# Peptides against a protein of PDB entry 7QUU: the designs that were tried, part 47

Target 1, 43 residues: chain A of PDB entry 7QUU
Amino acid sequence: DAVEPSVEKEYKKIISFRDTVFEGKHQQFLVPNNVRLKFLRDR

## One batch from the design tools (peptide; made by RFdiffusion4, then SolubleMPNN)

Design b2_p24_4_s2
Fold by OpenDDE base, seed 4:
Structure b2_p24_4_s2 (fold): chain B 43 residues (1-43), chain A 24 residues (1-24)
Amino acid sequence: as target 1 above (43 residues)
Amino acid sequence: VTKLEKLLEELLKLLEELKKLLEE
């Protein structure tokens, strides 16, 4: 089955955040709330 | 940064495993 669109959206946010961190654009040890996987709270 | 990077790598691995399970 296809991955749920909501799960794919959360995955894309994590990828974007990873890229920001690895590019040195994020110096904080804090994960922003908008990057948190919301779907994991419902399971 | 390095500790956060390691946590992100682990999270991305877990997300890939979850994607595989959701595709079954």
Scores: peptide ipSAE 0.028, ipTM 0.470, DockQ to the pose 0.026
Fold by OpenDDE base, seed 2:
Structure b2_p24_4_s2 (fold): chain B 43 residues (1-43), chain A 24 residues (1-24)
Amino acid sequence: as target 1 above (43 residues)
Amino acid sequence: VTKLEKLLEELLKLLEELKKLLEE
C-alpha cells in the first residue's frame, strides 16, 4: 500500500535531519522550520 | 545533543509505526 506523498515527503525530511544530527556533527543544530511535521497538525 | 537524539529516535520509531499502519 502506498504511503501518502505528503507523509513520505515529511518522513524524508526527518530522515535527513536524523542523518545530520547523528553523523557526529556535534554542532548546535537548529531544527529547520521545514522539518516540522505538518501532517500531524492537520489530522 | 543526547536529549535531541533520544527524541528523534522516538519520533522515527513512531513514524515507522505510522508508515506500517498506512500500508495496511
Scores: peptide ipSAE 0.028, ipTM 0.472, DockQ to the pose 0.026
Fold by OpenDDE base, seed 3:
Structure b2_p24_4_s2 (fold): chain B 43 residues (1-43), chain A 24 residues (1-24)
Amino acid sequence: as target 1 above (43 residues)
Amino acid sequence: VTKLEKLLEELLKLLEELKKLLEE
């Protein structure tokens, strides 16, 4: 069954957070905290 | 590896499991 558009939108925000914080073997990047936690504030 | 890094790794694992469920 097709994933509900609201659920897919939330998932994409969390994946964007992942990709911004980590690359490769979980190498951390220094990203502003306001950008990192944006998806949590939208809940 | 810090405690925070371990917790973030566990979160990423759970997100991958969620991704699989959403693709079924």
Scores: peptide ipSAE 0.025, ipTM 0.443, DockQ to the pose 0.025
Fold by OpenDDE base, seed 1:
Structure b2_p24_4_s2 (fold): chain B 43 residues (1-43), chain A 24 residues (1-24)
Amino acid sequence: as target 1 above (43 residues)
Amino acid sequence: VTKLEKLLEELLKLLEELKKLLEE
């Protein structure tokens, strides 16, 4: 199924953040607001 | 809500749980 371009863009941000956390660069992290999916708030 | 959107919701939930564990 075709993914909406906006959803795919937000997915890439979340994956990038996840990967950064799991690389062990941070012992503690805050989930940034810009990693949150807009559709979860606006729908 | 597409299958992908549901998977992204679950990923966000897991990241929040991980955040909580790392802040303890």
Scores: peptide ipSAE 0.036, ipTM 0.483, DockQ to the pose 0.039

Design b2_p24_4_s3
Fold by OpenDDE base, seed 1:
Structure b2_p24_4_s3 (fold): chain B 43 residues (1-43), chain A 24 residues (1-24)
Amino acid sequence: as target 1 above (43 residues)
Amino acid sequence: VTKLEKLLEELLKKLEELLKLLEQ
């Protein structure tokens, strides 16, 4: 079934949150190391 | 690693899992 556009938007937000908080990557900028969750930096 | 950081990781994984189930 096609994922509802609302669910797809929430999924993209979760992935963006993961990348920002854990990996320190964002589409527009790199998140500073002091803001990132340190225990996921090496993944 | 704080308890809060672990809980946030676990919550994120559960959210990703729930969304994958909605894609099936």
Scores: peptide ipSAE 0.028, ipTM 0.461, DockQ to the pose 0.033
Fold by OpenDDE base, seed 5:
Structure b2_p24_4_s3 (fold): chain B 43 residues (1-43), chain A 24 residues (1-24)
Amino acid sequence: as target 1 above (43 residues)
Amino acid sequence: VTKLEKLLEELLKKLEELLKLLEQ
């Protein structure tokens, strides 16, 4: 099902914040770009 | 990692979990 554009927008902000602040500090934040938002797109 | 960075990490995890729940 199509993900609501509002929900996708907020998720993109969270991911962008995570990457900017924590990239290289926590291995759990090193998510490949192709995996990011996949759970949003596959619905 | 500062106390503030740890708090922000926890908040990010909670926000990611909430978004996953809103989509389920």
Scores: peptide ipSAE 0.027, ipTM 0.456, DockQ to the pose 0.051
Fold by OpenDDE base, seed 4:
Structure b2_p24_4_s3 (fold): chain B 43 residues (1-43), chain A 24 residues (1-24)
Amino acid sequence: as target 1 above (43 residues)
Amino acid sequence: VTKLEKLLEELLKKLEELLKLLEQ
């Protein structure tokens, strides 16, 4: 099924939030280890 | 796991659930 472009855009924001806060992955900066929520790394 | 970390996890879960409902 084709994902609606609006829904896909909001999904990408949630994934970016997860990656930044929980995994510490970000394309523009490295999130410090003290800011990461390591228990959510596998989500 | 702090109370704040749990709240952030629950928020993320709810956002993911809402998006799945919009894709159906």
Scores: peptide ipSAE 0.028, ipTM 0.453, DockQ to the pose 0.037
Fold by OpenDDE base, seed 2:
Structure b2_p24_4_s3 (fold): chain B 43 residues (1-43), chain A 24 residues (1-24)
Amino acid sequence: as target 1 above (43 residues)
Amino acid sequence: VTKLEKLLEELLKKLEELLKLLEQ
């Protein structure tokens, strides 16, 4: 199924939040990479 | 581990789960 453009924008926000807040010193709080969310981030 | 870091982790996980449900 195609992801709606509005939903894709919210995925990008969540991934950006994860990467900014939980990467580096907070690696123990990393939400496991979902392949689909990663793909939507890279588009 | 701060109380704030735990809360932010839980909120992030819930948001990811809700978005997965919207794709079904």
Scores: peptide ipSAE 0.026, ipTM 0.444, DockQ to the pose 0.052

Design b2_p24_5_s1 (from b2_p24_5, 12 letters changed)
Fold by OpenDDE base, seed 4:
Structure b2_p24_5_s1 (fold): chain B 43 residues (1-43), chain A 24 residues (1-24)
Amino acid sequence: as target 1 above (43 residues)
Amino acid sequence: KPIILKTDEEVDELEKKKLEEVRA
């Protein structure tokens, strides 16, 4: 499924957060197009 | 399996769980 550009930016922030806080964990995060992650905008 | 985030609350719960796992 195509991800909206705004959601893709939030997805990239989730991955960056994961890699920074939880080194060595290859856990994938999926962000739906209708979800806004306020948590990642305030960092 | 990938984690599907549906709410900001689910993000917070995930962060909390992972921080607990690292401290453990």
Scores: peptide ipSAE 0.023, ipTM 0.280, DockQ to the pose 0.264
Fold by OpenDDE base, seed 3:
Structure b2_p24_5_s1 (fold): chain B 43 residues (1-43), chain A 24 residues (1-24)
Amino acid sequence: as target 1 above (43 residues)
Amino acid sequence: KPIILKTDEEVDELEKKKLEEVRA
């Protein structure tokens, strides 16, 4: 199924955020997925 | 520290590399 370019772009940002947090580039903290989605949409 | 997301291009390149590693 072709993912819409807008949805794919948002998904890629979420993955980048997740990976950056887990790679130790930022202080690890528990962020709920809904908060992550809100944070990415507001930018 | 501010959280800086990677660019869409940098994410695409990283995903492509990871997919190539899984398919090898």
Scores: peptide ipSAE 0.018, ipTM 0.309, DockQ to the pose 0.058
Fold by OpenDDE base, seed 5:
Structure b2_p24_5_s1 (fold): chain B 43 residues (1-43), chain A 24 residues (1-24)
Amino acid sequence: as target 1 above (43 residues)
Amino acid sequence: KPIILKTDEEVDELEKKKLEEVRA
C-alpha cells in the first residue's frame, strides 16, 4: 500500500525536525502536553 | 511555521506505514 500523502507529509516533518535538532539548528516546533518525543528512522 | 510533533503511538504508525511503502 502506498503511504497516503498526509502521512508522508507528517513523516517528512518528523525527519526535518530530527535533522534540525541534530544539526544544531533552531526551528520552531510545537510539543503536545505530556508527549514523549520519538524520532523516525530516515528511509 | 512550527513543526507539530507527534506522540510515540502516532510516530509508530508513521514508521509502520513507511515500512509498508518500502516493501511494496
Scores: peptide ipSAE 0.022, ipTM 0.348, DockQ to the pose 0.305
Fold by OpenDDE base, seed 1:
Order: sequence, then C-alpha cells, then structure tokens
Structure b2_p24_5_s1 (fold): chain B 43 residues (1-43), chain A 24 residues (1-24)
Amino acid sequence: as target 1 above (43 residues)
Amino acid sequence: KPIILKTDEEVDELEKKKLEEVRA
C-alpha cells in the first residue's frame, strides 16, 4: 500500500522523536493522533 | 527544553488556553 506522503512525513517525525529521546536531545515534535496510533499498532 | 511529543488534540488545548489568556 502506498503510504500517503503526509503520513510518511509524520512517520519520519515519530522515528526522529524516538531516536531523539534515546539520545537525550531536547526537541518538540507535533504528530497527529491518527498517525501516532497507526505507528504504535504497526509494532 | 525537554522533548515533547504533542498531538493535534494537545495543541488545540494549548491554543485554547493561550486564546483565553489573551482575552483576559
């Protein structure tokens, strides 16, 4: 299934957020609820 | 600044609070 470009961008933000958390960096990420929930279910 | 993941819902709540502060 072709991931919508908007959804792909938000997945990249979620991954970046996760990696940033593991690195102990300080950033703010805005992720739509629907994208976040999909990402969590796909794991 | 701490790492903060915000959802659209959380942003809407924060924007509402900011709007209330500007109106007071």
Scores: peptide ipSAE 0.021, ipTM 0.266, DockQ to the pose 0.095

Design b2_p24_5_s2 (from b2_p24_5, 11 letters changed)
Fold by OpenDDE base, seed 2:
Structure b2_p24_5_s2 (fold): chain B 43 residues (1-43), chain A 24 residues (1-24)
Amino acid sequence: as target 1 above (43 residues)
Amino acid sequence: KPIILTTDEEADEVEEKVRKEVRE
């Protein structure tokens, strides 16, 4: 099924952030003070 | 593993949505 455009946009932001953090790329993200990093648990 | 950035309140809702969409 085609992923909904809203979910695809959120997923692209997640991947971009992940890649930025793990690749050590300095992108300044405006992150709210109460933001948490959670890893999706693969069951 | 995908890393989600959400508030503590929204994190579980986003995790559930992403889990449903990746499994279909």
Scores: peptide ipSAE 0.022, ipTM 0.354, DockQ to the pose 0.168
Fold by OpenDDE base, seed 3:
Formats: sequence, C-alpha cells, structure tokens
Structure b2_p24_5_s2 (fold): chain B 43 residues (1-43), chain A 24 residues (1-24)
Amino acid sequence: as target 1 above (43 residues)
Amino acid sequence: KPIILTTDEEADEVEEKVRKEVRE
C-alpha cells in the first residue's frame, strides 16, 4: 500500500515529536487543549 | 504495510507528557 505523501509528512512530524518528548528536550509544542494526539496504532 | 509509529505504551506516555506540558 502506497502511503500518500501528505500522510508520510504527518508521520515524520509524529516521530520527531515523539523523539523530542522522550529525549526530554523541552520544545514547548503549543498543542491546543482541544487537540488529541492520534497515534496510528497497528491493529 | 502499516507504518508502526509508536507502541500503545509509547503513545500513552507521549499523550500524558503533552497533557502535563499544556496544563502548566
């Protein structure tokens, strides 16, 4: 299945976000209080 | 092929950290 280029860009952002949050590098991601992070879980 | 971005555990940890940082 070819992942659309839009979805691949979103994936790269989620990975970069994850790595930053786990590394404890305080980049204050201004996540609006109403934005739920959706992780693509393999079912 | 689904791209496994995070485990369920990693996803929950990231969601919890983000909720803490947005509440300060």
Scores: peptide ipSAE 0.021, ipTM 0.325, DockQ to the pose 0.041
Fold by OpenDDE base, seed 5:
Structure b2_p24_5_s2 (fold): chain B 43 residues (1-43), chain A 24 residues (1-24)
Amino acid sequence: as target 1 above (43 residues)
Amino acid sequence: KPIILTTDEEADEVEEKVRKEVRE
């Protein structure tokens, strides 16, 4: 199944975000206080 | 197929760090 290019871009953003947060790179993410990050986990 | 990007522990740590950074 070809992952749609839109979904692949979102995955790349989530990975880059994860890596940035874990690497201790203080990027001030302007995330609205009400936005929960939903990680896509295979269940 | 969903892509596993993080463990639950990693996801919770990321959510906590983001919540701290947004509060600061």
Scores: peptide ipSAE 0.021, ipTM 0.325, DockQ to the pose 0.043
Fold by OpenDDE base, seed 1:
Structure b2_p24_5_s2 (fold): chain B 43 residues (1-43), chain A 24 residues (1-24)
Amino acid sequence: as target 1 above (43 residues)
Amino acid sequence: KPIILTTDEEADEVEEKVRKEVRE
């Protein structure tokens, strides 16, 4: 299934936000994906 | 500004992509 262009644009921003939020505080492997995605959705 | 996913469908599609990219 081809992801909609809107969803791809939001995905790129979520990755940029994730990288900025976890810069210097947490290794990406220490934060479960479900907790990261919940945190990104609730903001 | 943090991203708020407004639909469950859009949230599920983004969640699947993010899970695949973080596992590679």
Scores: peptide ipSAE 0.020, ipTM 0.388, DockQ to the pose 0.059

Design b2_p24_5_s3 (from b2_p24_5, 10 letters changed)
Fold by OpenDDE base, seed 5:
Structure b2_p24_5_s3 (fold): chain B 43 residues (1-43), chain A 24 residues (1-24)
Amino acid sequence: as target 1 above (43 residues)
Amino acid sequence: KPIVLETDEEVDEMLEKKRKEVRE
């Protein structure tokens, strides 16, 4: 199934947001290091 | 001021909110 280019763009935005939040580079969100490490272990 | 996300569940809630905003 060809993922529609629209849906692929949405997934890329969500992944980029997730990675930015978990790296603590998101200007609006502060994520503690313990939560980041939990996420990397559990997912 | 930045929002502090203290739990993985709070991060998931924020990701879900962002998923809704992208689908609207």
Scores: peptide ipSAE 0.050, ipTM 0.504, DockQ to the pose 0.712
Fold by OpenDDE base, seed 4:
Structure b2_p24_5_s3 (fold): chain B 43 residues (1-43), chain A 24 residues (1-24)
Amino acid sequence: as target 1 above (43 residues)
Amino acid sequence: KPIVLETDEEVDEMLEKKRKEVRE
């Protein structure tokens, strides 16, 4: 299925946000190590 | 102060808020 370029761009922003939160690189969010490790196991 | 996300549910709620902000 050809995802429209607009929808793909929005999806990439959401994934980038998720990854920065779970890695603890997002300036506004602190995530405990246990939650980060759970996320990495579910990948 | 940074927002502390202690559970997967709090992360999912924050992701859902960001998904809404991107669609508006």
Scores: peptide ipSAE 0.047, ipTM 0.492, DockQ to the pose 0.661
Fold by OpenDDE base, seed 1:
Structure b2_p24_5_s3 (fold): chain B 43 residues (1-43), chain A 24 residues (1-24)
Amino acid sequence: as target 1 above (43 residues)
Amino acid sequence: KPIVLETDEEVDEMLEKKRKEVRE
């Protein structure tokens, strides 16, 4: 089943948000290093 | 000021809010 291009764009935004938050590069959000490291270990 | 996400639950709540904003 081809994921609709709209839904794929939405998932890409969510993934980009997650990655920028967990890298601490998101302009609006600061994530402590301990929380970042937990998230990276749970992958 | 940036929002500080100190717990995994706060991160998950913010991710869920962003998922809702993208679906609306």
Scores: peptide ipSAE 0.050, ipTM 0.509, DockQ to the pose 0.711
Fold by OpenDDE base, seed 3:
Structure b2_p24_5_s3 (fold): chain B 43 residues (1-43), chain A 24 residues (1-24)
Amino acid sequence: as target 1 above (43 residues)
Amino acid sequence: KPIVLETDEEVDEMLEKKRKEVRE
């Protein structure tokens, strides 16, 4: 089943945000190294 | 100034806010 292009675009934005937060690279958010390392271990 | 996210809960709250913003 073809996923609607709008839903795929929204999903990609959520995943990109999650990954940038966990890496502490999000422009609006600072994630401490200890917290970042926890999120990377729990993957 | 950037917001400091110190806990798993604070990160999950920010992720939930962004999921709502994308669905509006």
Scores: peptide ipSAE 0.056, ipTM 0.511, DockQ to the pose 0.657

Design b2_p24_5_s4 (from b2_p24_5, 11 letters changed)
Fold by OpenDDE base, seed 5:
Structure b2_p24_5_s4 (fold): chain B 43 residues (1-43), chain A 24 residues (1-24)
Amino acid sequence: as target 1 above (43 residues)
Amino acid sequence: MPKILKTDEEVEELMKKKREEVRK
């Protein structure tokens, strides 16, 4: 399933925030490159 | 070993915990 461009943009913001704030800790959590992020569409 | 986040719910839960860690 293709992730909608809006949801992908919000995902990139969440990942950028994660990487910036938790740069020393983000390596403990692997995030899949393609997630549907249902919780971002419902907001 | 790093946890593999497989679902968006696991991503949301991680981001929630991390926001709570920064607010403290």
Scores: peptide ipSAE 0.019, ipTM 0.391, DockQ to the pose 0.349
Fold by OpenDDE base, seed 4:
Structure b2_p24_5_s4 (fold): chain B 43 residues (1-43), chain A 24 residues (1-24)
Amino acid sequence: as target 1 above (43 residues)
Amino acid sequence: MPKILKTDEEVEELMKKKREEVRK
């Protein structure tokens, strides 16, 4: 399934936040391609 | 296995918990 470009952008912000704050020591997570991540839009 | 986040709310809750862990 192709991830929508908007969802992929917001997912990349979550990963960047995780990697910056926790140096990648935390569990990876997946975001489904049909889930809109609204709370990251202003970042 | 990686956690699957099904909703925006589950991602918000995860990010909230992680911010609280950094402040302890």
Scores: peptide ipSAE 0.021, ipTM 0.363, DockQ to the pose 0.278
Fold by OpenDDE base, seed 1:
Structure b2_p24_5_s4 (fold): chain B 43 residues (1-43), chain A 24 residues (1-24)
Amino acid sequence: as target 1 above (43 residues)
Amino acid sequence: MPKILKTDEEVEELMKKKREEVRK
């Protein structure tokens, strides 16, 4: 499924946060296309 | 396995939990 560009951007923030804060704990997160991660937009 | 995060709350809860795991 093509993730909406807004959700992809927010997902990239989750991944960047994960990689930066959790030093390579490669837990994959799947964000549904309809999820708007507002709390990550405002941070 | 990849975790499906359905809501902002599920993401926040997971991030909170993971932050607590790194602070230990």
Scores: peptide ipSAE 0.021, ipTM 0.357, DockQ to the pose 0.287
Fold by OpenDDE base, seed 3:
Structure b2_p24_5_s4 (fold): chain B 43 residues (1-43), chain A 24 residues (1-24)
Amino acid sequence: as target 1 above (43 residues)
Amino acid sequence: MPKILKTDEEVEELMKKKREEVRK
């Protein structure tokens, strides 16, 4: 199932925000490659 | 040590907490 381009764009924004907010504080928050957000899995 | 966000709920809760921190 192809994730809708809108939902993939929102996911990329969440990851970019995570990286920007957390890399600057020495706490890397990783999302595992197997943890697609549920809104990315059900399509 | 990097924390692994295992659930979408953990991601959403983290994003909520950060939006609240930026509004204070």
Scores: peptide ipSAE 0.020, ipTM 0.399, DockQ to the pose 0.352

Design b2_p24_6_s2 (from b2_p24_6, 11 letters changed)
Fold by OpenDDE base, seed 4:
Structure b2_p24_6_s2 (fold): chain B 43 residues (1-43), chain A 24 residues (1-24)
Amino acid sequence: as target 1 above (43 residues)
Amino acid sequence: SLEELEEKKKKEEERRKREEKEKE
């Protein structure tokens, strides 16, 4: 069964993103504790 | 730890890529 070329392109992007995360190449934005505490207080 | 989980997932993917190349 030929996977549609649109679905194959999306799958390749998901794999590339996963590989970047596991290699530690993703930018971890450190959310400041003050912003995290604000989100918890507004609930 | 999160780091140990990421390392296990990386090793699993490297194994899968080797097994795929051996089947071609």
Scores: peptide ipSAE 0.021, ipTM 0.302, DockQ to the pose 0.021
Fold by OpenDDE base, seed 5:
Structure b2_p24_6_s2 (fold): chain B 43 residues (1-43), chain A 24 residues (1-24)
Amino acid sequence: as target 1 above (43 residues)
Amino acid sequence: SLEELEEKKKKEEERRKREEKEKE
């Protein structure tokens, strides 16, 4: 089944967002870097 | 860790995309 080009673009955005969050680069919330680094180390 | 979770999710996605292409 050919995924519509619109849906494929949305999936690519979700993946890029996920990767940015896991790498600890996403700053959606104003969280202090020390607290953020603890959160990433504890998981 | 979140890094280990990312790696697992990436590997799962790459597997899914290979299996999808092999079924076409």
Scores: peptide ipSAE 0.048, ipTM 0.364, DockQ to the pose 0.025; fails the geometry check
Fold by OpenDDE base, seed 2:
Structure b2_p24_6_s2 (fold): chain B 43 residues (1-43), chain A 24 residues (1-24)
Amino acid sequence: as target 1 above (43 residues)
Amino acid sequence: SLEELEEKKKKEEERRKREEKEKE
């Protein structure tokens, strides 16, 4: 069965994201500890 | 390691794509 072009496009995005994370190319936002602690306190 | 997880996931995907083609 041919996968719908919409579903195939979403699947390709998920795979590209996975591969980017595993290759270490994903930019991690370093949240400063003071900002993280404020966020946890305000909850 | 994260790299070993990538290789496992890639092999799983390649297996799934082969199984899908065998069902067509």
Scores: peptide ipSAE 0.027, ipTM 0.370, DockQ to the pose 0.024
Fold by OpenDDE base, seed 1:
Order: sequence, then C-alpha cells, then structure tokens
Structure b2_p24_6_s2 (fold): chain B 43 residues (1-43), chain A 24 residues (1-24)
Amino acid sequence: as target 1 above (43 residues)
Amino acid sequence: SLEELEEKKKKEEERRKREEKEKE
C-alpha cells in the first residue's frame, strides 16, 4: 500500500521526535514530582 | 522507571532498523 507523501512526512516527524526522546536528547520539562501523575512518578 | 521504558523502546527500534536493513 502506497502511503500518501503527506502522511509519510508526518510519520518521519513522529519517528524523529521519538528517536530524540529515547536518545535522551529531548529537553525534559522540569515538572516537580508533586505535580506529576502517580503513574509517571512510579516509573 | 520511565528511563527503563525509554531504553527498552530504543533497543526495540534499533532491532527493527537492523531487520529492515537486512531485507534490502
């Protein structure tokens, strides 16, 4: 199935963002632990 | 932890990229 060129460009952006996060290059928001939801604090 | 989850996802993606390259 040929993915439309518009949709392929969006997928490339999502992949690039994901790769940046998992490589630890993404700027972490300094959210205080008291403001974080429990399921994020426990991870 | 979030860090362990991110590391697992990174390793899964690296595996996928290798499998894709081996099919070319």
Scores: peptide ipSAE 0.028, ipTM 0.321, DockQ to the pose 0.020; fails the geometry check

Design b2_p24_6_s3 (from b2_p24_6, 13 letters changed)
Fold by OpenDDE base, seed 1:
Structure b2_p24_6_s3 (fold): chain B 43 residues (1-43), chain A 24 residues (1-24)
Amino acid sequence: as target 1 above (43 residues)
Amino acid sequence: SLEKLLEEKKKEEELKKLLEKLQK
């Protein structure tokens, strides 16, 4: 069935939001090795 | 108008179907 253009637009916004939130939650902050080593030294 | 309300309900139902696809 053909999706109405207005509904498809809102659907795409929901998908984009979901993907942004998902990517943000799964974004592994690459902690630089120097910061990691400092953290270990300060313990 | 009644016709406008029916078209809005059709869009609402289509949106629900799209949301159901997202949950699967």
Scores: peptide ipSAE 0.058, ipTM 0.504, DockQ to the pose 0.035
Fold by OpenDDE base, seed 2:
Structure b2_p24_6_s3 (fold): chain B 43 residues (1-43), chain A 24 residues (1-24)
Amino acid sequence: as target 1 above (43 residues)
Amino acid sequence: SLEKLLEEKKKEEELKKLLEKLQK
């Protein structure tokens, strides 16, 4: 399915932030689904 | 908003990187 343009725009912002924060870093972490859902709801 | 938070955190990280470079 095609992603809605508004949703794609938000994903690009998240990716841009991620890339900025993790640039030159080698750390990875797992986020539980409940925390992920809270993050998406609280925006 | 999420958008504002992401922008603020991005700017914070960019500032931290700048400060780190100045401290070397």
Scores: peptide ipSAE 0.022, ipTM 0.375, DockQ to the pose 0.053
Fold by OpenDDE base, seed 3:
Structure b2_p24_6_s3 (fold): chain B 43 residues (1-43), chain A 24 residues (1-24)
Amino acid sequence: as target 1 above (43 residues)
Amino acid sequence: SLEKLLEEKKKEEELKKLLEKLQK
């Protein structure tokens, strides 16, 4: 099936973002709630 | 505008078709 070049460009951006997340470049650190609450109290 | 919304919907549908092809 033919895909319009403009749509293919946006698709490539989505795939690039997905791959970046899976590689851990945008990985959020899971911080336990007790540690997070202590950090907020110590400010 | 309505024309812009219709163009965005068309692009969204084509992106969904591409994702579906990758899942097969």
Scores: peptide ipSAE 0.058, ipTM 0.499, DockQ to the pose 0.039
Fold by OpenDDE base, seed 4:
Structure b2_p24_6_s3 (fold): chain B 43 residues (1-43), chain A 24 residues (1-24)
Amino acid sequence: as target 1 above (43 residues)
Amino acid sequence: SLEKLLEEKKKEEELKKLLEKLQK
């Protein structure tokens, strides 16, 4: 079904918000990927 | 924990799939 452009814009905002929250919440400080993965395993 | 992170990411992806279905 075709979604109205206004509704699609709202969904895109929700997705962007979600992605920003999750990326920020799980983003670690400037460390190598192997160190980050070790830190995540310790959680 | 890594398990908690994986569960949160799974919920994130589920929400994404629901929103994508509403756009189709």
Scores: peptide ipSAE 0.035, ipTM 0.448, DockQ to the pose 0.030; fails the geometry check

Design b2_p24_7_s1 (from b2_p24_7, 11 letters changed)
Fold by OpenDDE base, seed 5:
Structure b2_p24_7_s1 (fold): chain B 43 residues (1-43), chain A 24 residues (1-24)
Amino acid sequence: as target 1 above (43 residues)
Amino acid sequence: MTKIASYEEIEKEIEKIREEVRKE
């Protein structure tokens, strides 16, 4: 099934945010380097 | 002030991103 362009755009933004947060580059959050959200691994 | 991130805080920011994408 072709992922709708809107859903792909949402997914890319969520992944970019995840990576920024988990790399400790997010200005609002201190996150341990080993933390990964489970719900973003299975999608 | 940078806070220690919880899963709940990260999920709330992901929800904001989802709302922004739906309004475009």
Scores: peptide ipSAE 0.053, ipTM 0.534, DockQ to the pose 0.649
Fold by OpenDDE base, seed 3:
Order: C-alpha cells, then sequence, then structure tokens
Structure b2_p24_7_s1 (fold): chain B 43 residues (1-43), chain A 24 residues (1-24)
C-alpha cells in the first residue's frame, strides 16, 4: 500500500521533531494526557 | 538537569517544522 503523500509528510514532521527538538536538545516534554499534538488530531 | 518544555513550546516547534517542509 503506497503511503499517502499526506501521511508521509506527517511522519517526516514527527521524525524531524524527535531528532531536532527531543533528542538534539536533551529535553523532556510535559504533555497533558487529555491533549494531543495538533498534527496528530487528523488521524 | 533535564529541562521540561511546555505543550505550547512543542506546538511552536512543530509549526516551524511545518513551515520548513512547506518551503521544500
Amino acid sequence: as target 1 above (43 residues)
Amino acid sequence: MTKIASYEEIEKEIEKIREEVRKE
């Protein structure tokens, strides 16, 4: 199944976020359990 | 000491990534 270009684009954003923000800065993120990131809502 | 970023800081960094991916 060809991953829709939209889903691939969102995956690239998640990886870029991980590598640049989470791993690269050695930062933890506090996200409330009832709150999803806006880019993950449309799934 | 590991810094904890807020949800708002996370969304701001995601918005920057969206703008970068739009310029490609």
Scores: peptide ipSAE 0.043, ipTM 0.528, DockQ to the pose 0.337
Fold by OpenDDE base, seed 2:
Order: C-alpha cells, then sequence, then structure tokens
Structure b2_p24_7_s1 (fold): chain B 43 residues (1-43), chain A 24 residues (1-24)
C-alpha cells in the first residue's frame, strides 16, 4: 500500500524528533497510514 | 529488546519535555 505523502512526511518528522529529542530512547514508532499526528500538522 | 512507542507514549514524552523546558 502506498503511504499517503502527508503521512510519510509526518513519519519522517517523528523519526527526526525521536533521534534529536529522545536521544534514541525509542528505536521504533508505530505509525498507522490512516492516522495523522496533530502536533506535527501545526508545525 | 526494541522499544516500540505508540502515539500516546510520544505525546506524553512531548508533554514532559514541554513542562521541563517551562521550568528552566
Amino acid sequence: as target 1 above (43 residues)
Amino acid sequence: MTKIASYEEIEKEIEKIREEVRKE
């Protein structure tokens, strides 16, 4: 299934946020293709 | 073990970071 371009952009932001802010505390995030993160939409 | 975070866990950690940054 092709991930919607908007969801892929949010996923990339989550990974960047994980690596920068969480210092690797989490190795993986579960991002459903039909769910958008509110805090990443407003940024 | 690979720790997998849910959106709820991510939001809770963001809220903690926002609270820490407001206390500095």
Scores: peptide ipSAE 0.025, ipTM 0.369, DockQ to the pose 0.129
Fold by OpenDDE base, seed 4:
Structure b2_p24_7_s1 (fold): chain B 43 residues (1-43), chain A 24 residues (1-24)
Amino acid sequence: as target 1 above (43 residues)
Amino acid sequence: MTKIASYEEIEKEIEKIREEVRKE
């Protein structure tokens, strides 16, 4: 299924946040293994 | 001290990004 352009834009921003802002501020993520971020569920 | 982000902190920042995307 082709990801809608709006969903792809949201995804790219979240990835940019992770890579440029979040990974630079935080050395570790406390995310439970059974929890997946909502934007990753459609892929 | 290692800075650790919780899931709650991550979801809060993702929610801000989603709000910004909806305003564009």
Scores: peptide ipSAE 0.055, ipTM 0.539, DockQ to the pose 0.388

